Peptides against a protein of PDB entry 7RZF. Designs and how they scored, part 252

Target 1, 358 residues: chain A of PDB entry 7RZF
Amino acid sequence: PFQEEHLKQLYKIVPIKDIRNLYVTFPIPDLQKYYKSNPGHYLGHLIGHEGPGSLLSELKSKGWVNTLVGGQKEGARGFMFFIINVDLTEEGLLHVEDIILHMFQYIQKLRAEGPQEWVFQECKDLNAVAFRFKDKERPRGYTSKIAGILHYYPLEEVLTAEYLLEEFRPDLIEMVLDKLRPENVRVAIVSKSFEGKTDRTEEWYGTQYKQEAIPDEVIKKWQNADLNGKFKLPTKNEFIPTNFEILPLEKEATPYPALIKDTAMSKLWFKQDDKFFLPKACLNFEFFSPFAYVDPLHCNMAYLYLELLKDSLNEYAYAAELAGLSYDLQNTIYGMYLSVKGYNDKQPILLKKIIEKM
Target 2, 358 residues: chain A of PDB entry 7RZF as posed
Amino acid sequence: PFQEEHLKQLYKIVPIKDIRNLYVTFPIPDLQKYYKSNPGHYLGHLIGHEGPGSLLSELKSKGWVNTLVGGQKEGARGFMFFIINVDLTEEGLLHVEDIILHMFQYIQKLRAEGPQEWVFQELKDLNAVAFRFKDKERPRGYTSKIAGILHYYPLEEVLTAEYLLEEFRPDLIEMVLDKLRPENVRVAIVSKSFEGKTDRTEEWYGTQYKQEAIPDEVIKKWQNADLNGKFKLPTKNEFIPTNFEILPLEKEATPYPALIKDTAMSKLWFKQDDKFFLPKANLNFEFFSPFAYVDPLHSNMAYLYLELLKDSLNEYAYAAELAGLSYDLQNTIYGMYLSVKGYNDKQPILLKKIIEKM

## One batch from the design tools (peptide; made by RFdiffusion4, then SolubleMPNN)

Design b2_p24_4_s1 (from b2_p24_4, 13 letters changed)
Fold by OpenDDE base, seed 2:
Structure b2_p24_4_s1 (fold): chain B 358 residues (1-358), chain A 24 residues (1-24)
Amino acid sequence: as target 1 above (358 residues)
Amino acid sequence: PNIYVPWDELEDDVGHQIYAVIYL
């Protein structure tokens, strides 16, 4: 186990590549035996969330962070790490202390709200989707991976253990949250800006670094992280598919799209999947307006409208992506084009959300 | 108008396909 001497440390690391990364690391107990509840995945899902009121959303709004990943990592025997990793902007590199303060404010929000069974259910449903549609890994890679997993899981569960959540364990979520404290933190900052400012060299790779104790005042600042009203739990992801039924091919199914609706105001073509038999669909909508390109003013208004529409839909983008849905909106010389792709079960919900913003 | 629907340009893993034209 890390002794107190190894906690509250800051590492300034010189990379070979031009990268700017922050690693905020917490030693946690070995959670491998709790794979059925996977409290580290639950916390990683929330801490790594990209939706409104997320940690990443706030850090992006400040221009400090591009990407964020939260999750558990294997450690040495008998412990793991929980790691929050961010890609830093040049400005974010100057605000590392404040970035970490926001991390602790978000963690404090998670403590205040407590474990949510509905969030666990979403993680379960997302993992079920990922498992169901897991591409056949290359046989050699798959065999090597299975051999590694067999050390941790019963043989019967090896194929599913990485994906299937079974038990909601709020006690274990709270236990991990109790380890995500400033007194347990290890911080690593990776930047070329530390070149010539290091005093140590790592023995294995020759990586130049400087190790410093985090000042007690900074630790205390993080310990006193209040509830930031900008941080919110995500809303329920309405787009997660639960029905994967594949309808039988219709007797009159043509290999070409059939015109199923023809009116003065709309035409609709449909082609049933006759090749892949997937619970997926691609919905394409072409909107024709005689005003879209009538003059430069209308053209600019149509462009601005679409940009505003895209911005208004950005709140759904991450939730849709997680659920295996995507949408695209484009200006055309005749008006606009809308595409909705992915699992068919929740496409009507996404389409409705788009239309309600139009 | 003969609207050319580029059905062949759609990725293979698309599943069911719907194309709609809406006049505004």
Scores: peptide ipSAE 0.400, ipTM 0.699, DockQ to the pose 0.266
Fold by OpenDDE base, seed 5:
Structure b2_p24_4_s1 (fold): chain B 358 residues (1-358), chain A 24 residues (1-24)
Amino acid sequence: as target 1 above (358 residues)
Amino acid sequence: PNIYVPWDELEDDVGHQIYAVIYL
C-alpha cells in the first residue's frame, strides 16, 4: 500500500506529444476476489457516464474537458487504483483544481444517493452482452497507451472489466467510495506547458516531471465539496437488449431483400440475416419530400430541422451506444435518411423515441 | 418513381436488413 507520504501529491509531467491530460488516482484495496460483484466497475460506469447530469456533461459544458474515463485498475499485489482520467482543453488546464472539485462533488452525490441495485443490474446486462458477443465484435477500443510515470496509473476502459456480474454488494461499493477522498488522492497533470519547469526525470522512459505536495487549503476545499444540483444519477437505459433469440431462417427467405409492403405512400423491403446469425438488425428509412429541395430556403429549413432533431436526441445517444445501438440522421437531396443499427431487441424503443421527436 | 435502393452499400451491414421508403 502507498504510504501517507505518497498521498496528496501533484505530478506535473511533460509529454512527448502535444496532449493535455489529468489523472486523479486513488489507491483502493485489492478487489480481484470480488469479481462477481465488481464494485469498481459499478463506480466506473457512473463516474464515466456521459449522459445528462453526468460529470463529463458538466465539465464539457464549462469547456474544460473533452473526454472522461473512470474505472479501477490493477496495481501491485494487495492493492488497486481507481482512476479518473480527463482530456483537458487549454482552458481546463487553468481550472484543474475546480475540475477535481467537481469530481468530488459527483462522488459526494454518489454517496448521498447510495448504491442502486438497478444500476448494478444494468452493468450486469451490459457485461453479459459484451461477453456474449466479444469474439464476434471487433473492439473499436482506442487504448491510448500512456507512457512514463502514467504507467503507474494505467487506465482500463470500463467495458474491459470482468464480464460476469452475479452479486450486488452495496457494502463493497460504499467501501470503494470511502477510498475516493481528497486525503487519498494522487494527481498527475500532463502538458507541454511544463517544459523547462521540471526538476526530475523518470528513470525508465526519461519523462521529465515535477512533484509537489498539494496544499492543505486545496485538500480542504475538496473535502468540503458540496452537492452540486447539476449532478444527477443516470436514468434507466431502456435500450439494453435482454432477448438474444435468433429466429430460424424462414423457408421462403431469399438471398435478396424482398418487397413486403408496397403502397402509394411507402415501400418496405426486408432481408433476413442468412450470414451472421446475430440478434442484430439494420433499419434504413428514406423519407421523400417534394418540398425538401424546392429552393434554398426550404433546403436551409430542412437542414435546421435536422440539426434541431439531432440535438433533441442527444439525451439518448450515449445510452443507445452503451447498449450497442446507433442511429444516423442525414439530409438527402430528396428529404431525409434515418438509420438505426445494432441489437434488434430494443430497436423499436429507439425508433419510437426518434419518431416522438420528429 | 423507381427509387434506387443502395443495396450494395447495405450488404456489409450486420444482421437483418430493413429498407423503407416513405413519401411525405
Scores: peptide ipSAE 0.398, ipTM 0.776, DockQ to the pose 0.269
Fold by OpenDDE base, seed 4:
Structure b2_p24_4_s1 (fold): chain B 358 residues (1-358), chain A 24 residues (1-24)
Amino acid sequence: as target 1 above (358 residues)
Amino acid sequence: PNIYVPWDELEDDVGHQIYAVIYL
């Protein structure tokens, strides 16, 4: 168990590579027995969210952070860690205290809203997608991974235990949130800027570091983290696939795209998947305008239009990506190109959102 | 116009393929 002497500590670490990282870590109880509810995954999903009103969105808006990951990891015997890891900008390295304040403001928002069953259901649905379409790991890597997992899970559940969410346990979510407090924090900052400023060397890897106690005033500042009105729970992800039905290959299916619609205003080609039999599709739309590149003004207007359209769709980008959907918008010499790729079930929803913004 | 559809450039592992040309 971490003794009090290991809490409220700041580690300044010199990396070998030119990287800037912040690790905010919290000792938590061993949650392995609760794998069916996985409260750490629920919290990791929200803390690591990239949508509007997320922690990352605010930290990016300030130019302090590039990426954010939240989640649980194994510790030593009988405990785990919850970690918030961010990639720091040069400016973010100067604002670590304020970054951590924002983390605690977001955690306070999660406490205020309480556990949401719909968020658990989204995590369940996303995990079901990830499990169903998990790329087969290389046999050697897979065997080594399974051997490690057998220490934690019954043999019958080893293949599924990482993905199967079955039980919504708001009590366990609250229990983990109660451990995500400033009094329980361990901070590590990784930067080459600490070179020549360290006084310790780690025994196992020879990593140079300095350990400092976090000042009580800073801990108190984080303990008094208010509700920041910029932080909001995500909206429901409308793009998560639930139907994975693969239609049988049509008897008249051609190995090449067939023209299925031919009108004065549009042509449509379709090719059924005859190779992979995936519940996926690629939708490609080529828009032709005689005015797109007629002169420099129209060219600039077409460019500006597409940039504004992309900006207006940015609110959906992360939710689509999480759901295994992607879209692309490009200017062409004759107009614009739109592509929508991924699971076919919710592609019409994403396409509708794009059209509504056009 | 005979519009080139780059069917050979489309990823094979992406499932069903739809290509639409729309005149604005």
Scores: peptide ipSAE 0.422, ipTM 0.721, DockQ to the pose 0.261
Fold by OpenDDE base, seed 3:
Structure b2_p24_4_s1 (fold): chain B 358 residues (1-358), chain A 24 residues (1-24)
Amino acid sequence: as target 1 above (358 residues)
Amino acid sequence: PNIYVPWDELEDDVGHQIYAVIYL
């Protein structure tokens, strides 16, 4: 869709705000007709993954990137963009070429592993959850969105087309992966460090920028991206809910939490949801230790323990978040507080993982 | 000790609520 003059270009953009962003953009075919398979979503899920062996995990470990988003965006008629966007650290701003090399190494890993049906199934299941519990959009936003969607989808599918994946299409995944190449790249770097170094002004917003060609040597470096052994496909997400059964309100249900267990070592209160009727729960645990705050040494040890515990749980954090689960861990003057929130079906799995690390 | 559970500080819209106190 772009002529050669529009490919292999670097844009240095001066922001109004003090932000550092990198946009790595690839022109791709229009994928709207493939909404049932949504190959761009599949790739966005993997490229944007935050788990162990992900692109973001490696770039964070180097101190170059804070956040990463991957996915398709609409373009003009007849094409789309696949965009990898990262929030850059000050150090990452100096290593943009190497960040993009790592992106191509990860893309090369995806080519080497090929399309995975189980990953598609997870995307399908996650989208089904998101659809089932979709918040009510404001009527104006909803109407405008529906009007836009009606250009692409049958009326009967408009409500579901964004969420329901139906068809695993490895051929389309491979087709999009084939467009994610250095010869097809457009790079934009957004930083105040380019102030006074620009030669162009954008007509609509007055944004100052410089455009330059990416050197052929840099393109070749990215084309020769090898397999980086640090990159791995994610493991299966064990936290994706599958049971959404809402139990009837118990006859003895109280509008306040009831004490259901009282022992010398523990107390447990429970309140059934009597208002929202959601397959969700909030689990709160207070751990009381007489030693937690007895002296500065014990206080410091309790702090260090919790930091180590949090670090040991990082491998689950993203997978839990994707599945609509969260946890929080805090030091208290009496010991520790733990909360686990979200869909109730897989909360016992997450809670077990936390307790096994404690 | 009578532990007062600060139920008013808990998010109302999160579904079922469990609060546990564990003595270590």
Scores: peptide ipSAE 0.413, ipTM 0.717, DockQ to the pose 0.262

Design b2_p24_4_s2 (from b2_p24_4, 12 letters changed)
Fold by OpenDDE base, seed 1:
Structure b2_p24_4_s2 (fold): chain B 358 residues (1-358), chain A 24 residues (1-24)
Amino acid sequence: as target 1 above (358 residues)
Amino acid sequence: VNIYVPWDELEDDEGNQLYAVIYL
């Protein structure tokens, strides 16, 4: 375990690549025995959420952060870390203290709301989907991974233990959340801007760094993080698939799309999956308008319309992605192209949301 | 662990395909 002298430390690290990263790290107990509840995954899901009222949405709105990842990582034997990692903008590099304040404000929001069983259920359902439909791993990587995890899980559970959640444990969520405090923080800032400003070299890789104690005033500022009214729990993800029924292959199924509807206003082709047999579909829509490319003004208006449409759909993008749904919108010389891909069960919901914004 | 497989890794998964042309 880290001693008190290893806490409240700031590391300024010089990277080889031109990258700007912030790592906010908290020592936590070993949670391996609690794999069935996985409280670190619950917290990582919320802290790493990208939807409205998330930590990332606020930090992006300020132009300080591009990406955010939150979750548990293995440490040495008998302890773990919870790490919040962000990709910093040039402006964000100047606002690291305020970024970390917002992290603690979001963590304080999670304390105020308490553990939510519905969020755990979404994590459980998402993990079950990911397990059921995971791609074929390379045999060597997979066997090495399984051999490694055999030390942690019963043989009968070793294939499922990393994915399948079984137990809602609010007590363990609160226990981990109680470790996410300013007094327990280790901060690392990675930037080339620290070149020539370091006083230490890491022994193994020769990484140049500077270590500083975080001032007590800064720790107190983070300890007094209030509830920021911009932070909200996510809404329920309406796109999580629940039906995985695969329809039987039609006897007359062709290897090519068949025309199933022909009208003055629309044509529809369908090809049944004859290869993968997954509960997935690809919906492709080509919209034809005689006005889309008639002149430069109409072309620019069609472009602007599509950019505004994309922006208006951003509220669904992350929730759809988490649920294994995607959409694409493109301008064409004839009008607009729309695709919706992924698990078929909730595609009609996403498609409806897109059409309602159009 | 981001348990979420990025969608870009699933692009090769051809499911059921629907193609629609809509005239406006």
Scores: peptide ipSAE 0.231, ipTM 0.590, DockQ to the pose 0.465
Fold by OpenDDE base, seed 2:
Structure b2_p24_4_s2 (fold): chain B 358 residues (1-358), chain A 24 residues (1-24)
Amino acid sequence: as target 1 above (358 residues)
Amino acid sequence: VNIYVPWDELEDDEGNQLYAVIYL
């Protein structure tokens, strides 16, 4: 286990590739035995969330971070790590201390709100969907994976243990949150900007690095992380499918789309799935406007309208994606195109949200 | 207007298919 002397360390690492990464690492107890509750997944879901009021949303708004991943990682025997990893912008590389402050502000928000059973339920439902509709893995890779995880899970659960959550354990969530403190932090910054500024070489790969103690003043700054009013828990994901019923193929089902509505203002074609038999649908809408491409001004207005519409829909994009829904919006010479794809159950909700923003 | 729906481009899309044309 890491001793106190191994904590509060900053590593400046020179990569071979041109990458800028920040790793904020916390030693945590071995959580493997708690796979049915998976408190590390719960925290990873929230810390790694991309929606409004998320850590990533704030860090992106500042231009400091492109991507964020939060989660547990295996360590040595008897301990794990919780790692928050971000892809840094050039500007973000200058603001690492403030990025980490925001991480601790978000963690403090999670402590203040406490464990949420509804968030656990969403994780459970999302993982159940992912398990049910997972693609066929390559047999060799799959067998090797299963052989590896047999060391951790009962044989009867080995196929499901990585996906199926069973127990809400707020005590374990709090226990992990109590380990996510500045006094337990290990920071690694990966950037080519540290080339020629390192004093150590890693023995196995020859990786150049510098190790520094994080100043006590910086640790204190992070320990005094207040509640930032910009950070909020996610809203409930309204797009998570719950109905997976597949309707029987109609007796008169044609292999081609049938015209089911013909009016002066709209035409509608429908084809029932006769190939995949999935609880999914693809909804495609072509909007025709005689004004969309009449002149350069109208063309630019139609473009600007669509960009504003896309921006206004960003609040739903991540939640929809997590739930296996996607949408696409494109300008055409005749107007615009809208596509909504994925699980059919919540498509009407997403479509309604899109149309309400239009 | 003969609207050509590129159904062949949608053949690999999973599930039920709906295509709508809306005149504004």
Scores: peptide ipSAE 0.340, ipTM 0.734, DockQ to the pose 0.269
Fold by OpenDDE base, seed 3:
Structure b2_p24_4_s2 (fold): chain B 358 residues (1-358), chain A 24 residues (1-24)
Amino acid sequence: as target 1 above (358 residues)
Amino acid sequence: VNIYVPWDELEDDEGNQLYAVIYL
């Protein structure tokens, strides 16, 4: 474990690439033995959430952060880290203290709400989907991975242990949350703006850095993080698939899309999957309007309409993505293109949401 | 309008394929 001298430290690191990153790191106990409950995954799911009322949503709204990742990482034997990593904007680089304050406000919100069994169930269901439909790994890489994890899991569980959650352990979630405190923080800021301002060089890679103690006043500011009313737990993800039935290939299935509906206002083609045999579908919609590209004004209005539509759909985008659904919206010279891809079970829900916003 | 559906762009997509043209 880090001694007190290693806590409350700020590292200013000069990257080779032009990147701006913040790493907020907490030493935590080794959670490997708790793989069945995976409290670090539960917390990573919430802290890394991108939906309305999330940490990322608020930090994006301020123009400070582009992306956020939260989760556990392996350390040395007998301890792990919980890391919140963000991609910083140029403005965000000036507001690192306030970004970290918002992180502690969100963590305080998680403490106030307590562990939620429904969130655990969603994580369980999402991981079960990911396990069931995981891509084929390269045999050599997979064998090496399995050989590595055999040290941590029973042989009978080694294939499933990384994915299948079994036990809701609110006590372990609270235990990890109790380690996510300002007194236990290590901060690293990665930016070229620290060039010529460093006093140390890392021995292995020659990375230039400066180490400084975080001021006690800043630690106290983070310790006094209040409940920010903008932070909310996510809503239930309505897009998580539950039906994975694959319909038999029709006897008259064509290798090409067949016209199944022809009307004055619409045409519909369908091709059954004859190759992958997955509970997935790709829905493609072309909207034709004689007005979409008639003049520069209509073209600009169609563009603005689509940008507003995309913005209005942002509330669903992340929840859909987590559930293995995606959508795309594009302007065409004839009107608009919409695609909806992924697991077929909840596609009608996502499609309905899109059409209701249109 | 003979709508040429660019099926070649959709061949790599996994699962069932639905293509709709809607006139507004």
Scores: peptide ipSAE 0.350, ipTM 0.753, DockQ to the pose 0.271
Fold by OpenDDE base, seed 5:
Structure b2_p24_4_s2 (fold): chain B 358 residues (1-358), chain A 24 residues (1-24)
Amino acid sequence: as target 1 above (358 residues)
Amino acid sequence: VNIYVPWDELEDDEGNQLYAVIYL
């Protein structure tokens, strides 16, 4: 275990590349024996959440952070780390103390709400989906974000049967939350702005750094982190698939798309999957409007409409992506294109949400 | 209007495929 002298430390690190990163690290007990409940994954899911009322959403709204990852990392025998990592903007580099205050405000919100069994169930269901289809999905179908959330978990934990959550353990979630305190923090800031301001060199890679104690006043400020009313738990993810039944190939199934509806107002083609045998579908909608490209004004209005529509759908984007659903909206020379791709079970829900915003 | 459906671009998509053309 880290001795007290290794806690409440700030490291200013000079990178080789022009990057700005903040690492907020907490030593935690070894959780490997608790793989069936994985309390670190539960907390990583919430702290790393990108939806409305998330830590990232608030820090991004302030222009301080571009990306955020939260999760457990393996340490030496008998301990692990919980790490919150953010990509800093130039402005965010000036507000590191306030960024960390917001992290502790969010953690305080998690303590106040307590462990939620429904969030555990969502993590379980998401993990079951990812595990079940891992070897069947082509690498191109892994959205970079599911990969990003999962990438900070050891790839090995994602690869093992230990990925399947079985036991809700609120006691273990609270135990880990009790370690996420300012008195237990190690902070690393990575920026080229520290060049020529370092006094130490790391022995293994020659990385230049400065170590400083975090002032007691700053620790107290973080200890007194109030509830920030902007932070909310995520809403239930309506897009998580639960039905994975694959319909048998119809006897009349053609290797090419069949026209199943032909009307004056619409044409519909359908092709049953004869190749992948996945509980997935790709829904493509081409909207033709005679007014979309009549003149520059109509083109600009159609563009603005689609940008507003995309913005109005951002509240669902992350939840859909976590559930293995994606949507795309594009302007075309004839109107607009909509695509909905991923697991078929909850596609009607996402499609309904899109239509309700149109 | 002969609508060109880009089937070749959709052939690599995983699962069932639906293509709809809607006139507004």
Scores: peptide ipSAE 0.410, ipTM 0.824, DockQ to the pose 0.272

